# Peptides against a protein of PDB entry 3QIS: the designs that were tried, part 276

Target 1, 334 residues: chain A of PDB entry 3QIS
Amino acid sequence: PSLELSRREFVFENVKFRQLQKEKFQISNNGQVPCHFSFIPKLNDSQYCKPWLRAEPFEGYLEPNETVDISLDVYVSKDSVTILNSGEDKIEDILVLHLDRGKDYFLTISGNYLPSCFGTSLEALCRMKRPIREVPVTKLIDLEEDSFLEKEKSLLQMVPLDEGASERPLQVPKEIWLLVDHLFKYACHQEDLFQTPGMQEELQQIIDCLDTSIPETIPGSNHSVAEALLIFLEALPEPVICYELYQRCLDSAYDPRICRQVISQLPRCHRNVFRYLMAFLRELLKFSEYNSVNANMIATLFTSLLLRPPPNLMARQTPSDRQRAIQFLLGFLL

## One batch from the design tools (peptide; made by RFdiffusion4, then SolubleMPNN)

Design b2_p25_6_s4 (from b2_p25_6, 14 letters changed)
Fold by OpenDDE base, seed 2:
Structure b2_p25_6_s4 (fold): chain B 334 residues (1-334), chain A 25 residues (1-25)
Amino acid sequence: as target 1 above (334 residues)
Amino acid sequence: SWHEEEERLFREFRKEFEELRKEYA
């Protein structure tokens, strides 16, 4: 069997978080026999491609002189955004198109990724006074390393954060402030807030706006701005309530005094973000007659975002654990 | 109360970032 490929080199320029890019090519059976093709893993890989890449179709049959279009889809989800932001991974891959009883054909994938404030740590974002697209990539790496060390020192209570350092971090990320301030100013009377989905085009505009500027106003509907806040919280490499405190939140869920003590042990940026979000959500609840928002809905929605189980415990989360997690947040909303 | 302190901090954070926004506008 033999294949002809219309293209073997693919360049994905300016790849962004949640922005789908597609490149198409054709494969044709220029042989005299039917052939089966498939994308196969390289010798040391479990998957035929990286998590941000997909081939469609990834396998199939071709009769003699038959041609099929294959789409290479690049999509950076919450699962790949953090490793691409840090430069740990890159928009580079090699695909192996295998022909049964035939040859292997190699496809080269390359490109560049544009960093996002989505999927960046709260600690790093508190050190970024400028939009992330204005920050040199070398400085992003240093900020993530320094942020990890600062978080560990804060959790261990070893060193008081020297409030006098010339580069005082922001109390919360500017991106969270922009989202919450917009919602506070314009969305308190918005019917079905956090219940109606945003528009995908508006979500992309909001993400690009937060990555590139410090706007006076966020573009899009209140629903799109509200959903952008949810996406931001979901994309965090570590949730607003650190994984280390997860079990203690569940254990304290029915004691409001212990709940406040657990929150006081969060790193400064995580604690400030939590407190800021809870204050905003309590303000929204005052307008429940207009926005149809209630404490149970908000607690249920935000619990999955703010209080995630550690990756090693995800498969073991019980309905009782979920109810305790909701009860923990309810104690800050009521 | 604890809630009154959280509402105070919410107003302080809003003020800090309104100042930051004016520096970068």
Scores: peptide ipSAE 0.262, ipTM 0.861, DockQ to the pose 0.882
Fold by OpenDDE base, seed 1:
Structure b2_p25_6_s4 (fold): chain B 334 residues (1-334), chain A 25 residues (1-25)
Amino acid sequence: as target 1 above (334 residues)
Amino acid sequence: SWHEEEERLFREFRKEFEELRKEYA
């Protein structure tokens, strides 16, 4: 069997978080026999492509002189955003298009990624007084390393925060403040807030706005701004409640005093974000007659974002564990 | 109360960022 490929080199310029890009090419059976094609893993890879890439179709049959269009889809989800922001991964891959009993065809994928405040650690964002797109990639790496070291120092109860010559970190990331302050000012009376989805185009505008500026106002509907807050919290490499405290939150869920003690043990930035969000959500609940938002709905929604099970426990989460996690948040909303 | 302290902190954070916006926007 033999194939002709219309293109073998693909460039994805200015790849952004949650922005789908597509490149298409054709494969044609220029042989005299039917062929089966598939994208196959390289030696030592488990998948035929990186997590941010997909081929559609990834396999198929071609009769002699048949042609099929293949789409190469680049999409940076929450699962890939952090490693792309740090430069640990890049928009580069090689795809192997295999023919059964035939030849391998290599496709080169390249491009560039634009860093996002989405998928960046709370610690790094608290050190970032300017938009992330104004920060050199080298400095982003340093900020993530410094953030890790501060988290370790906080967990080990070791060193007083050396009031050294470094600029004082923000109490909360400016991106969280911008989202929450906008919602507080403009969305408290918004019917079905956090229940109605945002518009995908507006979500992209909000992400781009937060990545590139410190706006006076966030663009888009209140629903899109609300969903952008949820997306931000979901994309955090570590949830607002650190994985190390997950089980203690569940164990304390029915004791409000112990719940507050558990939160006090969070790293400063995580604790401040949690307290700030809970304060905002309590203010939002004062307008429940207008916005149709109640504490049970909010606790259920935000539990999956703020109090995520550690990856090793995710498959074992019981309905009882979910109820305890919801109850933990309810104690801060009521 | 604990709630009054959390409301105070909420106002304090808002003020800090209003100052940040004026300095960096």
Scores: peptide ipSAE 0.280, ipTM 0.866, DockQ to the pose 0.848
Fold by OpenDDE base, seed 5:
Structure b2_p25_6_s4 (fold): chain B 334 residues (1-334), chain A 25 residues (1-25)
Amino acid sequence: as target 1 above (334 residues)
Amino acid sequence: SWHEEEERLFREFRKEFEELRKEYA
């Protein structure tokens, strides 16, 4: 069996978080026998491609002289955004198109990723007074490393050594402030806030806006701005309530005094973001007659975002654990 | 109260970023 490929080199320029890119190519059976094709893992890989890439179809049959279009889809989800932001991963891959009883065909995937404030740590973002696209990638790496060290020091209750003339970190990320301030100013009376989905085009504009500027006004509908806040919280590499405190939040869920003590043990930026969000959400609840927002809905929605189980416990989450997590947040909304 | 402190903190955060926005513009 043999194939002819219309293209073997693919370049995905300016790949962005949640923006689907597609490149298509044709494969033709230029042999005299039917062939089965499949994308196969390289030696030592578990998957045929990186998590941000897929082929469609990834397998199939071709009759002699048959041609099929294959789509290479690049999509950076919450699962890939952090490693791409840090430069730990890149828009580089090699696909192996295998023919049964035939040869391998190699496809080269390349491109560039544009960093996003989405999927960046709260600690790093608190150190960014400029839009992330204005920050050199080398400096992003340094900011993530420094942020990790600060988180550890904070959890250990170590007094920050007055290290030198480092700029004072922001109390919360500017991106969170922009989203929340917009919603506070313009969305308190918005019917079905956090219940109606945003528009995908508007979400992309909001992401691009937050990555590239400090706007006076966030573009898009209040629903899109609200969903952008949810996406931001979901994409955080470490949730607003750090994984280390997850179990303690559940254990304290019915004691408001202990709940507040647990939150006080968060790293400064995480604690500030949590308190800022809870203050905002309590303000929205004052307008429940207009926005149809209630404490149970908000607690249920934000619990999955703010109080995520550690990855190793995800498969073990019980309905009781979920209810405790909701109750924990309710104690800050009521 | 705790609620009054949270409302104060919310106002302080808003003020800090209104200043930052003016420095960037």
Scores: peptide ipSAE 0.270, ipTM 0.861, DockQ to the pose 0.808
Fold by OpenDDE base, seed 4:
Structure b2_p25_6_s4 (fold): chain B 334 residues (1-334), chain A 25 residues (1-25)
Amino acid sequence: as target 1 above (334 residues)
Amino acid sequence: SWHEEEERLFREFRKEFEELRKEYA
């Protein structure tokens, strides 16, 4: 069996978080026998492609003289955004198109990724006083390394480094401030806030806006801005409540005094973001007659974002654990 | 500046949180 490929080199320029890009090519069976094609893993790989890439279809049968279109889809989800933001991964791959009892055909994938504030650590964002797209990639790496070191020192209750030598970090990320400030100003009376989905086009505009500017106003509907806040919190490499404190939050869920004590042990940026969000959400709840928002809905929604189980416990989360997690958050909303 | 406003709004929200903390103490 043999195949003819219309193209073997693919370039994905300006890949962004949550923006699907597609490149298409054709494969044709120029042989005299039916053939089965599949994308196969390279040596030592478990998957035929990186997590941000897919082929559609990734396998199939071709009759003699049959042609099929294959789409190469690049999509950076929450699962790939952090490693691409750090430059640990890149928009580069090699795909192996295998023909059963035939040859291997190599496809080269290349491109560039544009960093996002989505999927960046709270620590790094607190050090970032300019839009992420204005920050050189080399400086992003330095910010992540320094952010990790500060977080460890904060957790260890080490004496704060002499705040005098580096620019003072923000109390909360500017992106969180922008999202919350917009919602606070414009969305407190918004009917069905956090209940109505945003528009995908508006979400992309909001992400691009936060990545490239410090706007006076965020574009899009209040629903899109609200959903962008949820997406931001979901995309955090570590949740607002650090994984280390997860179990302690559950254990304290029915003691408001202990709950506050647990939160006081968060790293500064995480603690500030948590307190800031809780203050905003309590303000939003004052307008429940207008926005149809209630404490149980908010607690249920935000608990999954703010108080995520550690990856090792995710599969073990019981209904009781979920209820305790919700109760923990309710103690800050009521 | 937006930074001054961030610090203002953060202080306001922080004040509300600390007031609430005192009511439960």
Scores: peptide ipSAE 0.166, ipTM 0.742, DockQ to the pose 0.065

Design b2_p25_7_s1 (from b2_p25_7, 18 letters changed)
Fold by OpenDDE base, seed 3:
Structure b2_p25_7_s1 (fold): chain B 334 residues (1-334), chain A 25 residues (1-25)
Amino acid sequence: as target 1 above (334 residues)
Amino acid sequence: DEVLKELREEREKLREEIEKLRAEL
């Protein structure tokens, strides 16, 4: 069997979080026999491509002289955003298009990624006094290293080093402050807040706005701003309640005094973000007659975002664990 | 209230710093 490929090199410029890009090429059976094609993993890889890439179709049959269009789709989800922000991964891959009983064809994927405040740690964002697109890549690496060290010191209950006044971290990230301050000002009376989805175009505008500026007003509808907050919380590499405290939150779920003690042990930025979110959500609940928002709905929604099970425990989360997690959060909303 | 005031003051300082940096580019 033999194939002809219309293209073998693909460049994806200015790849952004949650922005789909597509490149297409054709494969043609220029042989005399039917062929089966598939994208196959390289040696030591579990998948035929990186998590931010897919081929569609990824396999198929071609009769002699048949041609098929293949789409290469680049999409940075919450699962890839953190490693691309850090530069641990890049918009580079090699795809192996295999023919059954034939040869391999190599496709080169390249491009550039534009960093996002989405998928960046709360610690790094508290040190990041500029929009992420205005921060040199070298300084992003330094901020991540410094943030890791701050998290460790906070977990060990070490006194924060008296960082010079110019290097003093923000109490909460500017991005989350902007989202919540907008919702507090404009969305407390918004019917079906956090229940109605936002617009995808508005979500992209909000992300780009937060990545490139410190706006006075967030663009888009209240629903899009609300969903952007949920996406931000979901994309955090470490949830607002750190994984190390997950089990203690469940164990304390029915003791409001112990719950407050557990939260007091969070890293400074995580603790401040948690308290700020809970303050906002309690204010939002005062307007329940207007916004149709109730404590059980909010607790159910935000628990999955704020109090995630550690990756090693995700497969073992029971309905009882989920109910305890919801009850933990309810103790801060009521 | 006090935390929100501090955050607003820090936001305005940071905006002014960014505006200065943008004027230097």
Scores: peptide ipSAE 0.135, ipTM 0.777, DockQ to the pose 0.158
Fold by OpenDDE base, seed 4:
Structure b2_p25_7_s1 (fold): chain B 334 residues (1-334), chain A 25 residues (1-25)
Amino acid sequence: as target 1 above (334 residues)
Amino acid sequence: DEVLKELREEREKLREEIEKLRAEL
């Protein structure tokens, strides 16, 4: 069997979080026999491609003189955004198109990723006093390393060094501050807030806006801004309530005093973000007659975002654990 | 230069507001 490929080199320029890019190529059976093709893992890989890449179709049959269009889809989800933001991974891959009883055909994938504030740690974002796209990649690495050290110092209750006022971290990330401040100003009376989905185009504009600027006004509808906040919280590598405190939150869920004590043990940035979010959500709940938002809905929605089980416990989360997690947040909303 | 100045001014406003919010938290 033999294939002809219309293209073998693919460049994905300016790849962004949640922005799908597609490159297409054709494969043709120029042989005299039917062939089965598949994308196969390289030597030592478990998957035929990196998590941000997909081939569609990834396998198929071609009769003699048949052709098929293959789409190479690049999509950075929450699962790949953090490693791309850090530069641990890159928009580079090699695909192996295998032909049964035939040859391997190599496809080169290259490109560049544009960092996002989405999927960046709260600690790093508190240090980012400029839009992330204005921060040199080398400095992003330094900020992540430094942010880790600050998290550890905060957990150890070490007195913050009186770092010069210019280098002092923000109390909360500017991005989350902007999102919440916008919602506070403009969305408290918004009917069905957090219940109505945003527009995908507006979500992309919001993400790009937060990545590239410090806007006075976030673009898009209140629904899109609200969903952008949810996406931001979901994309955090470490949730607002750190994984280390997850079980203690569940254990304290019915004791408001212990709940407050658990939150007091969060790293400074996480604690501040949590308090800021809870303050906003309590304010939003005062307008429940206008926005149709209630404490149970909000607690249910935000629990999955703020109080995530550690990855090792994700598969073990019981309905009781979920209810305790909801109850924990309810104690801050009521 | 002007855009960078504006971004710095917005950053400082944001900082002031964040520090104010911190005093209220």
Scores: peptide ipSAE 0.108, ipTM 0.720, DockQ to the pose 0.075
Fold by OpenDDE base, seed 5:
Structure b2_p25_7_s1 (fold): chain B 334 residues (1-334), chain A 25 residues (1-25)
Amino acid sequence: as target 1 above (334 residues)
Amino acid sequence: DEVLKELREEREKLREEIEKLRAEL
């Protein structure tokens, strides 16, 4: 068996969070026998590609002189954004296209990733006084390291160092402030807010806007701005309610006093973001006659974003745990 | 509501800070 490949080198320039890029190539059976092709894992890999890459089709049969188009799709989801923002992973891979009873064909994937405020920690974003695309990559690494240390200090109830006024973290990330301030100004009367999906093009514009600027106004519809806030919260490496407090939130769900005590133990940035979001959502609920938003809908929606189970417990979340998580959040909305 | 007042005051402080950061870009 033998294949001819139209291309073996693929460059994905300026890869961004949630932006699908596609590169296509053709494979042709230039042999005299039918062949089966498949993308196979490299030695010691479990998958044929990195999580942000896929081939379609990833396997198939070719008759002699048959040709098939293969799409290489690069898509940075919430599951890959954090490791790409940190530079732990990169837009580089090698694909092995295997022929049954044949040889391997190597495809080189390369490119560059553009960092996003989406998938960046709340602590790092509170320290980030510039748009993320203006922050040198070396400084992003420092901010992530500093963010981890700040979280640990906060959990240990260590007194914040009296850092000079110029280096003080923001109380909340500017990106969250901008999203929520926009929604507060323009979306309180928006019918079906958080129920109607945004436009994908507008979501990309909002992400790019927050990554590159400190806008006066966020572009797009109120629905797109609302969905961008949901995407932002979902993409956080650590949820607004830190994983360490997850079980305590469930255990306290029916005691509003204990719930407030649990929230008081969050790192400063997480606590401030939580309070700011709850304030906005309580304000939004006052306009329920206009926006058709109710406390149960909001609690159900935001609980999945703010109070995520730790990754090791995700598969074990019971309906009772979900109901407790919702009840926990309801105690801050009512 | 004192909580809403505090939140409005915090929000306004954050606005001033963000507007300052915007003016420094």
Scores: peptide ipSAE 0.230, ipTM 0.818, DockQ to the pose 0.697
Fold by OpenDDE base, seed 1:
Structure b2_p25_7_s1 (fold): chain B 334 residues (1-334), chain A 25 residues (1-25)
Amino acid sequence: as target 1 above (334 residues)
Amino acid sequence: DEVLKELREEREKLREEIEKLRAEL
């Protein structure tokens, strides 16, 4: 069996978080026998491609002189954004198109990724006084490494860092401040806030705006700005309540005094973001007659974002653990 | 009320800091 490929080299320029790119090519059976094709893992890989790449179809059958279109889809989700922001991963891959009882065909994938404030740590963002697209990639790596070391120090030492005024971190990321301040100003009376989805085009504009500028006003509807806040919180590599405190939050869920003590043990940036979000949400609940937002809906929605189980416990989360997590958050909303 | 006052004060300090950062771009 043999195949002819219309193209073997693919370049994905300016890949962004949540923006789908597609490249297409054709494969043709130029042999005299039917053939089965599949994308296969390389010798040391578990998957035929990186998590941000997909082939469609990834397998199939071709009669003699038959042709099929294959789509190569590049999509950076919350699961790939952090490793691409740090430069640990890149928009580079090699696909192996295997032909049964035939030869392998190699496809080269290349391109560039544009970093996002989405999927960046709270610690790194608190140090980032410019839009992420203005920060040199080398400095992003240094900010992430330093952020990890400071998170560990801040969990061990309740000492205020008296760092010099130029190097002093922000109390909260500017991106979180901008999203919440916009919602506070314009969305408190918005009917069905956090219940109605935003527009995908507006979400992309909001992401691009926060990655490239410090806007006076966030573009898009209140629903799109609200969804952008949810996407931001979901994309965080470490949740607002650090994984190290997850079990203590569940154990304290019915004692409001212990709950406040657990939150006081958060790293400074995480603690400030938590307090800022809780106070915004308490203000939003005062307008429940206008926005149809209630404490149970908000607690259920934000618990999954703010109080995520550690990766080693995700598969073991009980309905009781989920109810304790919701109860923990309710103690800050009521 | 005190937590909302602290938040408003923290929010205003953050506004001034962000407006300064915006003016430096």
Scores: peptide ipSAE 0.217, ipTM 0.811, DockQ to the pose 0.696

